Peptides against a protein of PDB entry 2YKT. Designs and how they scored, part 167

Target 1, 231 residues: chain A of PDB entry 2YKT
Amino acid sequence: SRSEEMHRLTENVYKTIMEQFNPSLRNFIAMGKNYEKALAGVTYAAKGYFDALVKMGELASESQGSKELGDVLFQMAEVHRQIQNQLEEMLKSFHNELLTQLEQKVELDSRYLSAALKKYQTEQRSKGDALDKCQAELKKLRKKSQGSKNPQKYSDKELQYIDAISNKQGELENYVSDGYKTALTEERRRFCFLVEKQCAVAKNSAAYHSKGKELLAQKLPLWQQACADPS

## One batch from the design tools (peptide; made by RFdiffusion4, then SolubleMPNN)

Design b2_p21_3_s1 (from b2_p21_3, 9 letters changed)
Fold by OpenDDE base, seed 3:
Structure b2_p21_3_s1 (fold): chain B 231 residues (1-231), chain A 21 residues (1-21)
Amino acid sequence: as target 1 above (231 residues)
Amino acid sequence: MLEEAKKKLEESLQELLKIQE
């Protein structure tokens, strides 16, 4: 029946969230943490590299013929340090605005969805059972009527059961329909949450890249000219 | 002297970053 099919669809939505979406989201979070750790490692390694560059700048500053290049090397190191600082800020945002929030949501979601599904199933079954009971009673009544010498005695009751069955069928269909819409909304809400959080991270990442680009664009021409224009 | 120069550079870069926000 239409109601049975819609019921199956509703249950499948909840099952898909619990058995496919949530495990995949946990994996996504795990991969994100790995990515964060790797980027943190890059930042740490970069510090050593640019500290070494500063040392080269110090040597240049102490030289007789390359003193001005010392300042250039210092600027190079400092600009890159600023870029790395921006990366660290982006990573903090990545952790706090995406990973932590997703982890909190997914942890609570399993129990919530299980309860929601169970509630739906219980009410659906209750309505279904009530409908079945009315149908069974009508069948019994009809059987009695056929065996009776006065079938008209049961006509009013028969009409009442028919009306009750019709109403209960309608209620069941509406309930299942609403349940399906609710389930789809739950699924969509979770994807939307992921998208929105990812957008926030993307904005922060864009800002990081933009600032880095601007800093380098400003200084790079000067650095490139340094060797051509000895002081 | 060198440290002072580095400090001034750092300050200038920080100001630049603020402007770019």
Scores: peptide ipSAE 0.000, ipTM 0.273, DockQ to the pose 0.018; fails the geometry check
Fold by OpenDDE base, seed 1:
Structure b2_p21_3_s1 (fold): chain B 231 residues (1-231), chain A 21 residues (1-21)
Amino acid sequence: as target 1 above (231 residues)
Amino acid sequence: MLEEAKKKLEESLQELLKIQE
């Protein structure tokens, strides 16, 4: 029946969230933590590289003919240090605004969804059982009427059961329909939350890249002319 | 002398970052 099919669809939505979405989200969070760690590793490795560049700048500053190039090398190292500092700030936001929040939500979600599904199932079953009972009683009444010498005796009661069945059928269909809409909304809400948090990450990333580009764009012309303009 | 120069450069760059925000 229509109501049975919609009921199955509703249960499948909850099942998909609990058995597919949530485990995948946990994996996503784990991969995010790995990504964060790798980027932190980049920052650490970069420190060693640019510290070595500073050493080269020190040597230039001590030379007789390349003193001004020492300052250039120091600036290069320092600009990149600032870029790396910005990366660290971005990573903090990535951790606090995305990973932590997703982790908190996914942890609470299992219990919430289980309760929601159980509530739906209980009420759906209750309405279904009530409908089945009325249908069974109507069937019994009709059998009695067929065997009776006075079928008209049962006519009023038959009409009452027919009306009750109609009302209960409508109520069940509406309830299951609403349940399906609710389940789909629950699923959509979770995807929307992920999208919104990822948008925040994208904005922070864009800001990071923009700042780095601006700093380098301002200094690069100066650095490029350093060898052509000996002091 | 060199360390002081590095410090001044760091301060200048930090100021630049603040202005660009």
Scores: peptide ipSAE 0.000, ipTM 0.278, DockQ to the pose 0.018; fails the geometry check
Fold by OpenDDE base, seed 5:
Structure b2_p21_3_s1 (fold): chain B 231 residues (1-231), chain A 21 residues (1-21)
Amino acid sequence: as target 1 above (231 residues)
Amino acid sequence: MLEEAKKKLEESLQELLKIQE
């Protein structure tokens, strides 16, 4: 029946969230943590590289003929430091605003969804059972009427059961339909939350890249002319 | 092809993490 099919669809939505979405989200968080760690590692490795560059700058500054190039090398290292600071800020946001929040959300979701599904199932079953009971009673009444010499005595009761069945059928259909819509909304809400958090990440990433581009664009022409303009 | 790429990326990540630890 239509109601039965819709009921199955509803349960499948909840099942998909609990068994597919949430585990996948947990994995996503784990991968995010790995990504964060890797980027932190990049920052650390970069520090070593540019600290070494600073050392080269110090040597240039101590030289007789390359002193001005020391300043250039220092500037190069400093620009990198600023870029790395921006990256660290982005990573902090990535951790606090994305990973932590997603982790908290997914931990709370299991209990919530279980309760929601159980509530739906209980009510759906209750309505279904009530409908079945009325249908069974009507059938019994009709059998009695067929065997009676005075079938008209059952006419009022028959009408009552017919009305009850019609009402209960409608209620069940509406309930299941609403349940399905609710389930889909729950699913969409979770995806939307993920999208929104990823948008925040994208914004932070854009800021990081923009700052880097700005700093390099500002200084690069100066650096490129350093050797051509000895002083 | 995409699945293979994902696998290779994961392997590369694990290697990087190993080096950094």
Scores: peptide ipSAE 0.000, ipTM 0.295, DockQ to the pose 0.052
Fold by OpenDDE base, seed 2:
Structure b2_p21_3_s1 (fold): chain B 231 residues (1-231), chain A 21 residues (1-21)
Amino acid sequence: as target 1 above (231 residues)
Amino acid sequence: MLEEAKKKLEESLQELLKIQE
């Protein structure tokens, strides 16, 4: 029946969230933590590289013929430091605003969804059972009427059961329909939350990239001409 | 080509994780 089909669809939505979405989200969080750790590793490795660059700048500053190049090398290292500071800020936001929040939600969601599904199933079954009972009673009544010498005696009761069945059928269909809409809304809410959090990440990432671009664009022409100028 | 790139990226990630440890 239509109601049975819609019921199956409703249950499948909840099952998809619980068995596919949530585990995938946990994996997503884990991959995010790995990504964060890797970027922290890059930051550490970069520090060593640019500290070594500073050392080269110091040597240039001590030389007789390359003193001005020392300042250039120091500037290069400083710009990197500023870019890395921006990256660290982005990473903090990535951790606190995305990973932590997703982790908190996903841990609580399993129990919530299980309870929601159980509530829906219980009510759906209750309505279904009530409908089945009325249908069974109508069948019994009809059998009794067919065997009776006075079928008109049961006509009013038969009409009452028919009306009850019609009303209960409509109620069940409406309930299942609403349940399906609710389930789809729950699913959409979770995807929307993920999209919104990723938008925040994208904004922070854009700020990081923009700052780096601005700093390098400002200084690069100066650095490029440094060796062309006489000492 | 994309699969090869993904493989290289994964290898690089693992190396970076070792550095962080």
Scores: peptide ipSAE 0.000, ipTM 0.285, DockQ to the pose 0.050

Design b2_p21_3_s2 (from b2_p21_3, 10 letters changed)
Fold by OpenDDE base, seed 3:
Structure b2_p21_3_s2 (fold): chain B 231 residues (1-231), chain A 21 residues (1-21)
Amino acid sequence: as target 1 above (231 residues)
Amino acid sequence: ELEKAKKELEAQLKKLEEIRA
């Protein structure tokens, strides 16, 4: 029946969230943590590299013929230091504003969805049972009327059951329909939450890449000219 | 020229710090 099919679809939405979406989201969070760790590793490795560059700058500054190149090397290291500092801040935001929040949400969601599905199932079954009962009673009444010498005696009662069945059918269909819409909305808001958090990440990333590119692009010509222009 | 460039760099670094803050 239509109501049965819609009921199946509704349950499937909840099951999809619980069995597909949430586990996938947990995996996404895990991969995010792994990515964060790798980027932290990059930052650490970069520090060693540019610290060594600073050392080279110090040597240049101590020389008699390459003193000005020391300043250039220091500038190179400093620019990258600032870029790395920004990356570190982004990582903090990535952790606190995305990963942590997603983790909290997904863990709390399991119990919520289970309860929501159970509530829906209980109410759906209740309405279905009530409908079945009325149908059964109507069948009994018709059987009684068929064997009666006065069938018209039961005509009013029969009409009452027919009306009740019609009303209960409509109620069940409406309930299941609303349930389906609710389930879809629940699914959508979870995806929206993910999208919104990723938008924040994207904004931070854009700022990071933009500023880094800007600084390097502006200073690179100066550095490239350093050997040709000892002034 | 290098001195001028240093001052400009410092200004740019300050802007970068504002972004990360």
Scores: peptide ipSAE 0.000, ipTM 0.191, DockQ to the pose 0.019
Fold by OpenDDE base, seed 1:
Structure b2_p21_3_s2 (fold): chain B 231 residues (1-231), chain A 21 residues (1-21)
Amino acid sequence: as target 1 above (231 residues)
Amino acid sequence: ELEKAKKELEAQLKKLEEIRA
């Protein structure tokens, strides 16, 4: 029936969230943590590289013919430090605004969705059973009327059952329809939350890249000219 | 949009019910 098909669709939405979306989200969070760890590792490794660059700058400063190049090398290392500081800020936001919040929500969601689905199922079944009961009673009444010498005796009662069935059918259909809408809304809300959190990450990432580009664009012409103009 | 999709689905289900009857 129409209501039964819509009921199945509603249940499938909840099942998709619980069995597909939430596990995938947990995996997404795990991959995010791995990504964060790798970037932290990059930061540490980069520090060693540019510390070594500073050492080369010190040697240049101590030389007779390359003193000015020492300053250039120091500037290169300093720009790196500023870029890395920006990266660390981005990582903090990535952890606090995305990973932590998603982890908290996905954990709470399992119990919530289970309860919501159970509530829907219970009420749907209750309404369905009530409808079935009325239909069964009408059928019994019609059988009695057919075997009776005075069928008109049952006409008023038959009308009452017909009206009751019509009303209960309408209530069931409306309930299931609303249930389906609610389920789809729940699903959309979860995707929207993910999108919004990713937007925040994207903004922070853009700031990191922009800062790096600006710093390098400012200094690179100076560095490129350093060897052409010996002091 | 969700309401529109819901109405469309209801219409489709009604059509299917008529075919099955």
Scores: peptide ipSAE 0.008, ipTM 0.345, DockQ to the pose 0.020
Fold by OpenDDE base, seed 5:
Structure b2_p21_3_s2 (fold): chain B 231 residues (1-231), chain A 21 residues (1-21)
Amino acid sequence: as target 1 above (231 residues)
Amino acid sequence: ELEKAKKELEAQLKKLEEIRA
């Protein structure tokens, strides 16, 4: 029946969130942590490289003929430092505003969804059972009426059961329909939350890239002229 | 059970919002 099909669909939505979405989200968080660790590693490795560059700058500054190039090398290292600082800020936000929040949310969500599904199932079954009972009683009444010499005796009761069945059937259909809509809304809300958090990540990433581009664009022309314009 | 879970979720969401702000 239509109601039965919709009921199955509703249950499947909840099950999909619990068995597919949430585990996948946990994996996403884990992968995010790995990504964060790798980026932190990049920062560490880069520090060593640019510290070595500073050393080269010091040597240039101590030379008689390349002193001005020392300043250039120092500027290069400083720009890198500023870029790395921006990256660290991005990573901090990535950790605190995305990973931590998602982790807390997904952990709490399991209990909520389980309870929600259980409530829906219980109420759906209750309404279904009540409907079935009324239908069965009407059937029994009709059989009794057919065997009676006075069928009119049962007419009022028959009408009552028909009305009850109609009402209960409508109520069940509405309940299941609303349940399905609610389930879909729950699913959408979770995806929307993920999208919103990823938007925040994107904004932070954009800020990081913009800062780097700005700093390099400002200094690069100067650096490129350093060898051509000896002091 | 459901009501309890909802209240817990709401409380956590509020906390997260405060951290986010």
Scores: peptide ipSAE 0.025, ipTM 0.528, DockQ to the pose 0.024
Fold by OpenDDE base, seed 4:
Structure b2_p21_3_s2 (fold): chain B 231 residues (1-231), chain A 21 residues (1-21)
Amino acid sequence: as target 1 above (231 residues)
Amino acid sequence: ELEKAKKELEAQLKKLEEIRA
């Protein structure tokens, strides 16, 4: 039946979220944490490298013939610092605006979805049982009327049951239909949330890349000619 | 009128039962 088919579809949506989406999201979060850790590692390693570069700049500044190159080396380190600050901001966003929020939601979602599905199933069954009961009562009434010497006595009651069955059938169909729409909305909401949070991270990442490009484009020509220019 | 209404409701019920089946 249409209602039964739609009921199965509804349950399958909830099942898909709980058994496929949520586990995949947990894996996504785990992979994100690994990525974050790697980037943090890069940050730490880079700090050591550019701190050493600063030391070379200090030595140049102390020389009699290479003082201006000291400034160049310091500028290189400073540009790196600025780029690194942008990366750190991106990482903070990555952690706080994506990973943490997704993790919090996915932890609570299992219980929520289970309860939602259970509520739907309970109400669906209740409506179905009520419909079945009315159908059974109508059948009993018809049998009683058939055995009666005065069938007209039951005509009004029969009409009432027929009307009730029709109404309950319609109500059940509407409930299941609404349930299916609700389930699909729940699924879409979760994907949309992921997309939105990823967009926020992407914006911050773009800012990081843009700032780096800007700073390097501005300074690189100056650095490239530093050794060619007589002091 | 009652019989007409009854027949109409029965026809509707039959359609709903077919959808439910």
Scores: peptide ipSAE 0.014, ipTM 0.398, DockQ to the pose 0.008; fails the geometry check

Design b2_p21_3_s3 (from b2_p21_3, 9 letters changed)
Fold by OpenDDE base, seed 4:
Structure b2_p21_3_s3 (fold): chain B 231 residues (1-231), chain A 21 residues (1-21)
Amino acid sequence: as target 1 above (231 residues)
Amino acid sequence: SLEEALKKLEEAWKKLEEIKK
């Protein structure tokens, strides 16, 4: 029946969230944590590299013929420091605004969705059983009427069952329809939340990249001329 | 694999660009 089909669709939405979306989201969070760790590792490794560059700058500053190149090397290291500061800020936001919040939500969601699905199933079954009962009683009554010498005796009761069936069918269809809409809304809400959090990450990432580009674009021409134009 | 993931990402990106047109 139409109501049964819609019921199956509704259950499938909940099952998809619980069995596909949420596990995938947990994996997404795990991959995010790995990514964060790797970026932190990059920051640490880069610090060592540019600290070594500073040392080269110190040596240049102590030389008679390359003193001005020392300043260039120091500037390169300083720009790196500023870029890394922006990266660290982005990482903090990534952790606090995305990963932590998603982790909290996904842990709570399993219980919530399970309860929501069970509530829907219980009420749907209750309405379905009531409908089936009325249909069965009508069928029984009709069989009795066909075997009776006075079929008219059962006419009023037959009408009552027909009306009850019609009403219960309508109620069931409406309930299942609303249930399906609710389930779809729950699914959409979760995807929207993910998109919104990713937008925040994207904004922070853009700020990081913009700052880095700006700093490098400002200094790179000067650095490129350092060897060609000694003074 | 990483290669498969990168391929999927590229395909998804292309699809997204087409939708934006």
Scores: peptide ipSAE 0.000, ipTM 0.294, DockQ to the pose 0.103
Fold by OpenDDE base, seed 3:
Structure b2_p21_3_s3 (fold): chain B 231 residues (1-231), chain A 21 residues (1-21)
Amino acid sequence: as target 1 above (231 residues)
Amino acid sequence: SLEEALKKLEEAWKKLEEIKK
């Protein structure tokens, strides 16, 4: 029946969220943590590299003929430090605003969805059972009427059952239809939440890249000229 | 292309919204 088909579709939406979306989201969070760790590792390694660059700058500053190049090397290291600070801010946001929030939500969602599905199933079954009961009663009544010397006696009651069946059928169909819409809305809400959080990450990432580009663009011409201009 | 993929997604979402109405 149409109602049965829609019921199956509704259940499938909930199952898809629980069995496909949520596990995939957990994996996404795990991969995000790995990515964060790798970026932190890059930060640490970069610090060592630019600290070594500072050491080279110190040597230049101590030299008789390359003092000005020491300042250039120091500036290069300083710009890197500033860029790195922006990256660290981005990483903090990535952790606190994306990963942590997703982790909290996905954990709570399993219980919520299970309860929601069970509630839907219980109510759907209840309505279905009520319909089946009315249909069964009508069938019994018709059997009695066929065996009776006065079938007209049962005519009013038969009409009542027919009306009840029609109403219950409509109610069941509406309930299942609404259930399906609700399930789809729940699914969409979860994807939208993910998209919105990723947008926030993208904004923070853009800020990081913009700051880096700005700083480097400002200083690079100066650095490029340093060797060409003997002091 | 990304543009084509986005277009397909948009069409899919539109269909979904129609079902939800």
Scores: peptide ipSAE 0.007, ipTM 0.366, DockQ to the pose 0.051
Fold by OpenDDE base, seed 1:
Structure b2_p21_3_s3 (fold): chain B 231 residues (1-231), chain A 21 residues (1-21)
Amino acid sequence: as target 1 above (231 residues)
Amino acid sequence: SLEEALKKLEEAWKKLEEIKK
């Protein structure tokens, strides 16, 4: 029946969230944490590299013929520092605005969805059972009527059961329909939340990349000519 | 009850969406 099919679809939505979406989201969070850790490692390693570059700049500044190149090397390190500050901000956002929030949601979601599904199933079954009962009573009544010498005696009761069945069928269909819409909404808002949080991270990442491009575009021409035009 | 538990969890879920926008 229509209601049975819609019921199956509804249960399948909840099943998909619990068995496919949530595990995949947990994996996504785990991969995100690994990525964050790797970026932190890169940050640390880069600091060491550019600190060593500063040391080379100091040596140039102390030389007799390469003093101006010391300033260039210092500028290169300073630009890196500024870019690093933007990266740290992005990483903070990545952690706090995406990973932590997703982790909090996925942690409680299994319990929530289980309860929601159970509630839906219980009420769906209750309505279904009530409908089945009315249908069974109608069948019994019809059997009695067929064996009776006065079938008209049961006509009013038959009409009452038919009306009751119609009403209960409608109620069941509406309930299952609403249940399906609710389930789809539950699924959609989870994806939307992920998208929205990822957008925030993307904006912060864009700021990081933009700052780097701006700083390097400004200074690179100066650095490229430094050896050709000693001061 | 199951209903109370469901409500509590739903509220917690919504709170995360509202506060952490």
Scores: peptide ipSAE 0.022, ipTM 0.561, DockQ to the pose 0.024; fails the geometry check
Fold by OpenDDE base, seed 5:
Structure b2_p21_3_s3 (fold): chain B 231 residues (1-231), chain A 21 residues (1-21)
Amino acid sequence: as target 1 above (231 residues)
Amino acid sequence: SLEEALKKLEEAWKKLEEIKK
């Protein structure tokens, strides 16, 4: 029936969230944590590299003929430090504003959705059973009327059942329709939350890239000509 | 009909999307 098909669609939305969306989101969070860890590793390795560069700058500063190149090497290391600070800020936001918040929600969501689905199913079944009962009673009444010498005796009762069936059918259809809208709203809310949190990360990432580009664009021309200048 | 019901739901969903934008 129409209502049964809509009911199946409603259940499928909840099942899709619980069986596909939430597991995929958990995996997304896990991959995010791995990415964060890798970036932390990059940060550590980069520090070692630029510390070594500072050492080369110190040696240049101690020389008579390459002192100005020492300053260039120090500037390169300092720019790296500033870029690193921006990266750390981005990573902090990535962790606190995306991963932590998604993790908190996804861990609680399975129980919530299960309860919501069960509530819907219980009420849907209750309304369906009431409708079926009225239909069965009407069928019984019609059988009695056909076998009776006075069918008019049952006419008023038949009309009452017909009206009751019509009302219950309409109520069931409306309930299932509203249930489907609610389920779709729940699904969309979860996707929207993910998108919004990812937008925040994207903004912070843009700030990181912008700062790095700005600093390097400012200094790189000076560094490129350093060897052409007199010592 | 089911088609009519689905159309009604789709319209309601479109309205919801507009609110969230």
Scores: peptide ipSAE 0.017, ipTM 0.438, DockQ to the pose 0.022

